# Peptides against a protein of PDB entry 9GMZ, part 268

Target 1, 343 residues: chain A of PDB entry 9GMZ
Amino acid sequence: TGFPLELLTRPATERLAYFENYTVAHPRLKEVYEILMRTIAEPAGASFIFVYGASGVGKTTLRLRVEQKLTELALPKLESDRARVPVVGIEAIAPESRYFNWKEYYTRALITLEEPLIDHKFDYGVRGISRDNFGKINVESKVVAPALRRALENALIHRHPDVFFVDEAQHFGKVASGYKLQDQLDCLKSLANMTGILHCLLGTYELLTFRNLSGQLSRRSVDIHFRRYCADSPEDVQAFKSVLLTFQQHLPLAETPNLVDHWEYFYERTLGCIGTLKDWLKRVLSDALDREATTITLKDLQKRALSVAQCQKMFKEIQEGERQLSETEADVQNLRSALGLGA

## One batch from the design tools (peptide; made by RFdiffusion4, then SolubleMPNN)

Design b2_p26_1_s4 (from b2_p26_1, 13 letters changed)
Fold by OpenDDE base, seed 4:
Structure b2_p26_1_s4 (fold): chain B 343 residues (1-343), chain A 26 residues (1-26)
Amino acid sequence: as target 1 above (343 residues)
Amino acid sequence: SVEEKWRKEEKEFEEAREELLRREAA
């Protein structure tokens, strides 16, 4: 099993696009996908889902796969209810300023929610929000954040998505003061409560700071840990090697590169994060295609690898996140033990 | 469909895992 051999005769752009669109169904991705899909189907009164894990673990791939599935599941209903949007997914942007730009957030959410394919024009009740001739939402610069929020609330109520995804949600936390973080959480909570729409925040372990600050969110949230593969687990190592083998078979090159023999080097430079691995291989593939190379070499890999310093920084951030989770699990276990409940 | 993609991807991953196990046993 491998890439379609016909790709070898195709343009570099098509070959690269094939690999970009290729996904490995690795165990951690499947696990979190199943949990997330189940939670979306049966939120049991939850208003939030937190999906946290290392940078480059594959959270965006997870989101996109869930969005596709929810869209497919909604298709029969969309024929009868043309106002419905099955899912909304946005990426939170790192603020250029010390303050999160809510105006931009609401604008992006509205633009994403109001896809051109929705024939049913919704009046947002806000002046300066319109659709262009192509059905794209235009938000005038004069529209203020509170008005955009109301427009988004109304749009979410009207379109009734099964879930609202916010990728890179740790960027909400990049505000200079703890008070501002609480205010942001209260804003998100209010949006979820007012709309009745389940919110899924995907982010790094920095998202745990959000969970800890809002005892009220914790009662209405489901937590999903998207773990990396750990080198101290033989099963995780085997899974990681299997991912490498799968990717090497799907690199549209004339000669299949031997990635698996370099698994330790790949692990060292990805920290067991499959998204980081895929992005690395994508860069290397792009270089190989530009040179019309028949394969990729270790030297090609080394040229596009993250530096040791970058990996060390990323690893420290991962270790801190994993530590915080371990402490939380220990606290729960201690509480259970203190209550006379088994572990 | 997403389901068909999953099934294909799962199969390919499992085949890779089995191949590695065979290589390690050899």
Scores: peptide ipSAE 0.648, ipTM 0.962, DockQ to the pose 0.919
Fold by OpenDDE base, seed 2:
Structure b2_p26_1_s4 (fold): chain B 343 residues (1-343), chain A 26 residues (1-26)
Amino acid sequence: as target 1 above (343 residues)
Amino acid sequence: SVEEKWRKEEKEFEEAREELLRREAA
């Protein structure tokens, strides 16, 4: 078990690409994947799925895996329905202003929906939206946000994806007031309702602010918590060590580095976030390949580690998110107790 | 397939977990 040994004779770019494309099926990723796939298949009247967790927990890996699966499941139907797109995924951009750039959001969504591989040309009914000679959508600067919204609504209805993913969705919340945040949620809710397309928002614990703002959204949303591994849980520590051992075996180096013996250092600098771990190992592997090194040392790891200050900041953000979730659970228990429902 | 990829990755993870348990018991 491990990387193909033939990679040791291959170029550094190919060796790095192998590791970049490698994924560990760790328990939290599998659990969240299964919940998400089930929820997409049977939304039970939900219009939204919220997937929240620490930065670097692996949300992008989750999204990509779900997109691949939904595409695979749709392939037999796509032969008969050439207009259909199985899944759409975009990344929300942090607003430069106190206002979310909806024009940019709609433009990016339209561009993503209309990748050149779609044979069926769709007329958006909006002046200033065209296709180039390569089939790529071009949106003229004169096109206003309401027109882009209508174009996106029409495109989503016509393409009928099983889900619309928005990664880094906490960026919708980066607005100056709670009222504006509600307006953004109402805008998204309206888009989901008008199109009948399930929206999945992936992001940090800042997404919990969206959950708390609307008791009505809670009835139309499914929440999925993508947890990090916690050092106070023996099971989580064992899972984290197992991830390290798995990655250790899949680093295309002549000598297998001993990562597991340094598990506490890896935990300290990743906070139990597997995405952060993978990104760290990728950087270290790149450096090792550039030097034609046979293995990775602790010094190589230290050179590419996040600083203690970065880890402290990230940990504070995680603790605040985990606290908000625990308060919600306590509030539920208090509510149940107050209702005379046993704890 | 995605499912075959999952099964392979799950097997590799489980083998790693079992290997760690063996090392900790030794």
Scores: peptide ipSAE 0.648, ipTM 0.963, DockQ to the pose 0.884
Fold by OpenDDE base, seed 1:
Structure b2_p26_1_s4 (fold): chain B 343 residues (1-343), chain A 26 residues (1-26)
Amino acid sequence: as target 1 above (343 residues)
Amino acid sequence: SVEEKWRKEEKEFEEAREELLRREAA
């Protein structure tokens, strides 16, 4: 079992695209996928889902798989309801300014909702929003954020997606004051309530700050922790090695590189994050294909590895996030004990 | 289908896990 051997005779671009499109069904990804799919199917009055985990753990891969599955499940219904979009997903952009750009957010959300060439033209009821000759939404510069919000609310109601995904959602929190963060959350709550659309926010452990700021969000949100693989767990180490072996077999090179023998080095430079691992291997594969190399060497890996300083910084951010979660769990246990609820 | 992709990828992951267990036992 491995890559199609025919790829060895194909252009470097096709060989790289094969690996880019390849995904390992590792245990943590599968677990979080199943929880997320179940929660979307039965939100039980939740308006929000928070998916948090380390940078590079694989949240974008998770989102894309869920989007594909929801689209597949909706296909029979889309034949009868041509206005419906099964799922919408956007990435939150880091603001250039100290303030989150709501105008940009609403514009991108509208564009993404209407990019599927749905034959049914929707009237947004807002002047300065039009479709071009290619069916793409154009938003005039004069359109203000409140008008874009109304347009998005109307579009979400009309298209009625099962879920609205926002990737890199920690960027909502990059506001200079805690008060502004609460205002951002209240704005998102209002959007979810007005549209009746379930929102899924994917991001780093910085999303935990959103949970702490709004006791009302906690009642209307489901939390999903996308954990990395930990070197102190034999099961996690075995899973990580199995991921390495699987990727090793799917690198379209003439000679299969022995990645598994270097598993500790891969772990050191990825911190157990499979997305970081895949991105690293992709860069190394691209370099190898450009040189028409038959295999990947340790020197090739070292050339594209994250620096020790980068890994140390990322690890501190992960440890702080994991610590906050552990403290919250301990606080819940302490609260239960104090309430006379057995542990 | 998405389900067929998952099933294939799961099988490949399990085969890799079993191969590692064989190598570690040898």
Scores: peptide ipSAE 0.639, ipTM 0.962, DockQ to the pose 0.907
Fold by OpenDDE base, seed 3:
Parts: structure tokens; C-alpha cells; sequence
Structure b2_p26_1_s4 (fold): chain B 343 residues (1-343), chain A 26 residues (1-26)
């Protein structure tokens, strides 16, 4: 099955929006989705979920699908509990300074929790936090980080989401000289404990540093590795080719482009990351639609590909993350052996 | 529903996988 053929008579904006909203249910996405949904439903005393993987593996797509499902499941209850938000998701922003900005984090979290569509206005008891005429939260510059934290704690308790998502969570690792990364983790742990809200941190392999630094956090965390597809695995190659064929069928062009025959080139420039692949195809589709082209050529693909230098850098970061995970698995086996449990 | 969307997308992915297997066997 391909795209709806009626799209060929529609504006370029509608054709592009169709592809942007299209998702391939590839095996790794489905696996991680099922694990994440199960963990959210039954956290078993966990306060944190860490979802780590390569940049562009598809973590944002995963988050959006989970948010949609949790919202759908909550709809019957939201009619009776108008204060409830089923799920909240924010992106941790790379600080302009070398240091993570907690004030900015708390402000964004509060703004996201207090969407104008929520009828029940709560007074957080913090001077300098107000609502505009549209119900949007306004935080005055004079409000200090401890007051914003207290407001966020109260908001999370009042809205009681099933999970609090933080995307790009590796940015919590950006600490000032003389500050410990442990202090950042203790702040997050305290927030989760005080609110009783499950936190899901999504990010790159830099999140592994958080796992390794806090044995106390590790006891309260579930780890989910969102793997890329590896070219040394025949099953992974077949899955990657199947993703290409599926996207090929869902590009709203008059002539179906042959993507699958170029699978090695797609793999070279995406490193087996489906998010990177989708973003690349989106850029190429946009260019093709702007030219009123009937299809996509290899030349069109090459114009919007990541450079070899970018791919080499990304690959080194992936290899380091995969190595750290492999070493951790070996350490677990060594620990089991040392305990007399056998390998 | 989200579940119906998943089921549709899973079917389309599986059809693509089967098509590739047929092409590789030919």
C-alpha cells in the first residue's frame, strides 16, 4: 500500500505534511515502544527511565507515539478530572553558557504543564508567576530558581502526569567548573521523589554517564537502549531495506523513486538511524516539490546528504556509546562470575 | 486509534519485508 493518489493533485504543503506525519513501524521502534509503555504502566518503584541511543535514531518519534497513546488512554478520565495532564514533554536546551540553566528548565516545564486549554487554574503561591488573558503562564525575571522548583513540584503533583519526558537530556551533563554532575542527578532525583512523577530522560549515549555516576539512581532507573540498525547483521540490513521500501511507497510523487537499490548509500549517510533517514528524505522531497519534479534522483539525494565528515563524527560518537554498553554488559558477567552465579 | 495506526504501519512494513525477500530469492 502506498500514499493516497489524490495527494498528487494537492498543494506541495499538503504533500510534504503527509510525509512528515508518516511513520514506519520498524522493529526497533516497536520494541522500544512496547518496553517503554510497559514500564510507564508498571514502573515497579522506578523513578526514572533512561532511553539512550544514537542521535537521529528516532527518539522523538518514539516520544510522540507514547504521548499520543497515553493521551488516548487518559481521555475517558480527563472528562472527570479536568486538572489532569496525561503526559508532559519538554526538551532540555543546550545552555548558551557552559552550565545547565535550571531556571530556564523549570520555567519551560511550568509553561508546558500550564497549557491554556486547562480550565482549572491553580495558584502556585509564587509571586511573579501569573497567567495572561489567554491563560498562558508568565514568569517574571525576578523569580528565582528555588521558587520555580517549588512551583513545578506543585504543578506536577496537581496535574499528576503518568510520565514526564525530557528530550535531549544529555544537556543536564553540562556542569560548571567545580560543580559535580552528581549534584545535578540528586536534584532530578529529589524532584521525582517529591512529586511521585516518573521521569523519562531521552538522549544520546552521553546519558550513560548519568547511569554510571549514581548507584542510587541506578536502583531507581530502568534503562532502554534504542539501537540503530547495524550493517554487520543480516536481519538489521533487511529491516533497513524494508524501511527504505516503505518510505519509497509513501513519497507523494508521480513516479515512485527507487531508494532500495541505493540502500548502501542511504546506510553510509544515516549510519542505520531511521530519524536521520526520514529527515533526509523530507529535505529532498521538499526540494522536489518546489521544482514540481515527478520523482527523486540520486543527484537530488546527494545535494541534501550529510557530509562524509559529519557521518564520520557521528559514527565515532556511536562507536564510543556502543563500546561503553558492551563493556557494561561484560562487567555484569564478571560480577556474576565473581559472585559464583555463573556467566 | 493509535493501535489501529500501529497495526496498519506494521502490516505495510511486513509487506515490504516480504516483497524484498521475494526479490532476493528470484
Amino acid sequence: as target 1 above (343 residues)
Amino acid sequence: SVEEKWRKEEKEFEEAREELLRREAA
Scores: peptide ipSAE 0.651, ipTM 0.963, DockQ to the pose 0.871

Design b2_p26_2_s1 (from b2_p26_2, 14 letters changed)
Fold by OpenDDE base, seed 3:
Structure b2_p26_2_s1 (fold): chain B 343 residues (1-343), chain A 26 residues (1-26)
Amino acid sequence: as target 1 above (343 residues)
Amino acid sequence: SKVLEELKKLLAKAKKYKLPEPVPIE
């Protein structure tokens, strides 16, 4: 069944919001979701989960769905334990300088962690951290990064989330030297160890460089590869077409657009990344709704498509990431063979 | 708790959006 037909009588804002909130449980998303949920439930001594894949593959959608599910599962306990937060999720910011801004990271983490708990004051043990009348955390400029870290450690221990999500985690790797990158890894490791909170880092394939620098993190990490759909796989092409059909049925327009017949063009301009596809369709839907259009045309799609140059750049980044993973798998196999372990 | 009610409202909205499986293309 498609979108609720009653949406056709609703404002453009409600129609757009429906599609924005609509999520297709495509095979790769479902697979990664199930692995991630199981790993969060039974981390088996892991302190980190790394979820890596192409930009626009749908990592943020995965995070949001896991956050929703963890919140749903925690609801019965949250009625009795009002201090608990089921999950916390932040986005890492790209550093403006050659240095990662840990002060900003800890501040945002604290704000996000405490935002749900307006009615429950917590003493962070740090002077210059307060709540305003709206329960928003205020951090005075004098508060230094080590103090904010201690406040975050205390807050994470007290709130005890099932997982701490960091989206765009490749931004931790954007530092001037490998030594500083190791220090950042050690900082994250220490935070996870001190709090006992499982950390899930979601990012692009650049996250692999960050992951590979710490052999000690590798022993306490679970890796999840969120793959794109590949045009050389018949099953992946079928899954991609199925997603197009599903989106076609869930665009709240008077006339159902034919997206499936243009699947090759959609693939060319998304590289098999469902997040990129959804974002493209959102832009096109917004334009159609603004014009009170009854449907979406190929010209409407072309107007909002990524350029060939953008797609070529994205594809090079994907190929490099996929290559690095393939080489890593080969290296593991070579190591196993050298150890006399079967393939 | 106002927070729990807001979380319940958010979840009630989210529950309406079960992750639909994609329509199989034959």
Scores: peptide ipSAE 0.090, ipTM 0.650, DockQ to the pose 0.081
Fold by OpenDDE base, seed 4:
Structure b2_p26_2_s1 (fold): chain B 343 residues (1-343), chain A 26 residues (1-26)
Amino acid sequence: as target 1 above (343 residues)
Amino acid sequence: SKVLEELKKLLAKAKKYKLPEPVPIE
């Protein structure tokens, strides 16, 4: 079943919005989704979940789908418990300065916690935090980071989300020379412990560096690898082609483009990352709609493709991450063998 | 509450976009 044919008579903005909101439950996304949902339901004393994978693999899509599902599951309780927020999701900002801006992080988290609950006033116990008539939080410039942390701790305890998501969490790692990445993790660990709220950090393979730095985090963390599709796996190639076929049918154009015949070119320029593929097709669709085109061509695809140099850079980052994981798996096997537990 | 109605609207909008399985390719 393709896109609704009625979209062909609708404005370009509505056609684009359809495709933007369309998500394929591709095998890797489904696998990671099921693991993540199970882990959130039964954290077994974990305080952290790490979801790592290539840039553009679809981590943000995963987060949004989990947020949606947790909200759906919480709806019956939210009718009785108006203070509850089922899930909180923020994106970590790359620091402009050498220092991670904790003040901005706490402010964003507070804003996100209150956005869905306009009608329920919460006293943060902190002067200089107010809410407007539209329920939007205003944080005065005079409010310092320790006060914002206390406000966030109180808000998380009061709102009791099932999970707190931090997307692009590798940006916590961009600390100035001399600041320990560990100190940032210890701050997050302290926040999770003080609130009792499960934290899920989503990011690139740079998150593996965080995992390795804190043997104490490893005891209280669950790791989820969001893998790309690999061209050396026939099953992964078949899954990737199936995704292309699905997107082909869901591009709201008068003539269905043949994406599957170009699967190798799509793979070359996405490295098997479905998020990168989706974003590419979105850009190409936007250009086609702006021209009132009936279809998209290979030339249209080439115009919006990542450069070979960009792909080579991304591929090196992926290979390094996959290597580190492979070494960790080998180390676990070696440890098991050395302990006499067998393979 | 206005909030629950907005959440229900967001969820209703999101429910229109079920996570479809990819089309099997032979």
Scores: peptide ipSAE 0.032, ipTM 0.603, DockQ to the pose 0.081
Fold by OpenDDE base, seed 1:
Structure b2_p26_2_s1 (fold): chain B 343 residues (1-343), chain A 26 residues (1-26)
Amino acid sequence: as target 1 above (343 residues)
Amino acid sequence: SKVLEELKKLLAKAKKYKLPEPVPIE
């Protein structure tokens, strides 16, 4: 149970690509995947799904696996309905200005909806939106955000995706505070309501601020917490060690490195986040392949590790998010007790 | 369509990347 041994004779690029594409179905990823897939299939009147958790926990990996599965499930229907798109996924960009760039957001969403994999041309009904000779959408600079919104609404209605994913969705909150953040949420809510398309926002614990700002959004949202592995849980430690053992066996090196014996150091520098772990190992593997090394050493790991100061900062952000969730759970329990409902 | 065939190829490649469960550690 390891990498194909034939990879040892293959170019460094193929060896690195093997590890990059290798995904472990660790317990937390599997759990969140099953919840998310079920919620997409049976949204029960929800218009939003919020998936929140630590940076590097694996949210992008989750999204990509769900997109793949939804596409697989839709494939038989896509033969008869060529207009349908099973899923749309975008990444929210951190705004350069104090204002969220809705024009850029709508443009990227439209580009993703018209990926070259769709044979059915759609007329957006908006002047200044065209396709180039390569099938890419060109949006003229004169096209204003309200026109792009109407184009996106029409495209979403016509394409009928099962879900619209927005990764790094905390970027909506970075430039907008208070009323401006509410306006952004109301804009997204309006888009979901007008199109009837379920929206899934994936991001950091900064997404918790969205839950508090709109009681109306909360009534039509499902929350999914993608937890990290915690060192105070024996089960979580065992799961983390199992992931290390799996990666150890799937590093395409001549000599299998002993990662498991260093599990505490890996935990210290990843905070129990499997995405952070994989990205670290990818960097170290790349360096080892460039040197034609037979294995990786602790010194090779140390060269590509996050600094202690970076880990301390990330850990404070995680603790604040986990605290806010714990306080919310306590508030629910206090409310139940105050209502005379048993704890 | 060429597109549907490319989607089927991408999906067939992606199906080879079954999400392996982590190796149990004692």
Scores: peptide ipSAE 0.060, ipTM 0.641, DockQ to the pose 0.080
Fold by OpenDDE base, seed 5:
Structure b2_p26_2_s1 (fold): chain B 343 residues (1-343), chain A 26 residues (1-26)
Amino acid sequence: as target 1 above (343 residues)
Amino acid sequence: SKVLEELKKLLAKAKKYKLPEPVPIE
């Protein structure tokens, strides 16, 4: 089981696109996918889902697969309900300024809700929001953030998505003060409450600060930890090696590279994060295709590896996040013991 | 509508992508 051999006769762009679109259902991705899909189907009064994990663990891949599945499940209903959008997914952008740009956020969300495939024009009730002849939303510079928020609330109510995804949601937390973070959380909470739409925030362990700051969000949130693979777990090492073997077979090269024999080096430079691994292999594959190379060598891998300094920084951020979660688990056990429920 | 046909084509492509399980290492 490997890549289609016909790809070897195809352009480099098609060969690269094959690998880019290739997704391995590794155990942690499958687990988190199943939990997230169940939570979206049965939110049990939750207004928020938090999906947190290391940078490069694969959160964007998870989001895209859930969006795809929700769209697939909605198709039979979309034939009768042309106003419905099954899912909305946006990426929060790191503000160039120290302040999150809500105007840009609302504009991006509105653009995503108005896919050109929706035949039914929605009137946003806001002057300065127009649709061009191609169905693309144009937002005039004069339109203020509160007006865009009302337009988004109305659009979300009209389109009734099963979930609203915000990827890279830790960028909400990049505000100069904890007070401004609370205001942002209150804005998101208000949007979820006003629309009745379930919000899923995907991000780094910096999302744990959102959970800790709002005791009111905790009552209406579901937490999903997207863990990396750990080298101290034999099962995690086996899963990581299995992913390497799978990627090895799906690199569209004439000679299958031996990635598995270098698993320790791959682990050292990815910290057990499969997204980081895939992005590394994509860069190396691109270089190999540009050279018309038959295979990938260790030297080719080394040229595109993250530096040791980058890995050390990423590892410190992971350790801090994992520590905070471990402390929370210990607090739950201590509470259970104190309540007489047993450990 | 042409739009629904394009959505059906995109989704028909999407349905074929079962998430492949990783190859077990023996």
Scores: peptide ipSAE 0.122, ipTM 0.633, DockQ to the pose 0.080

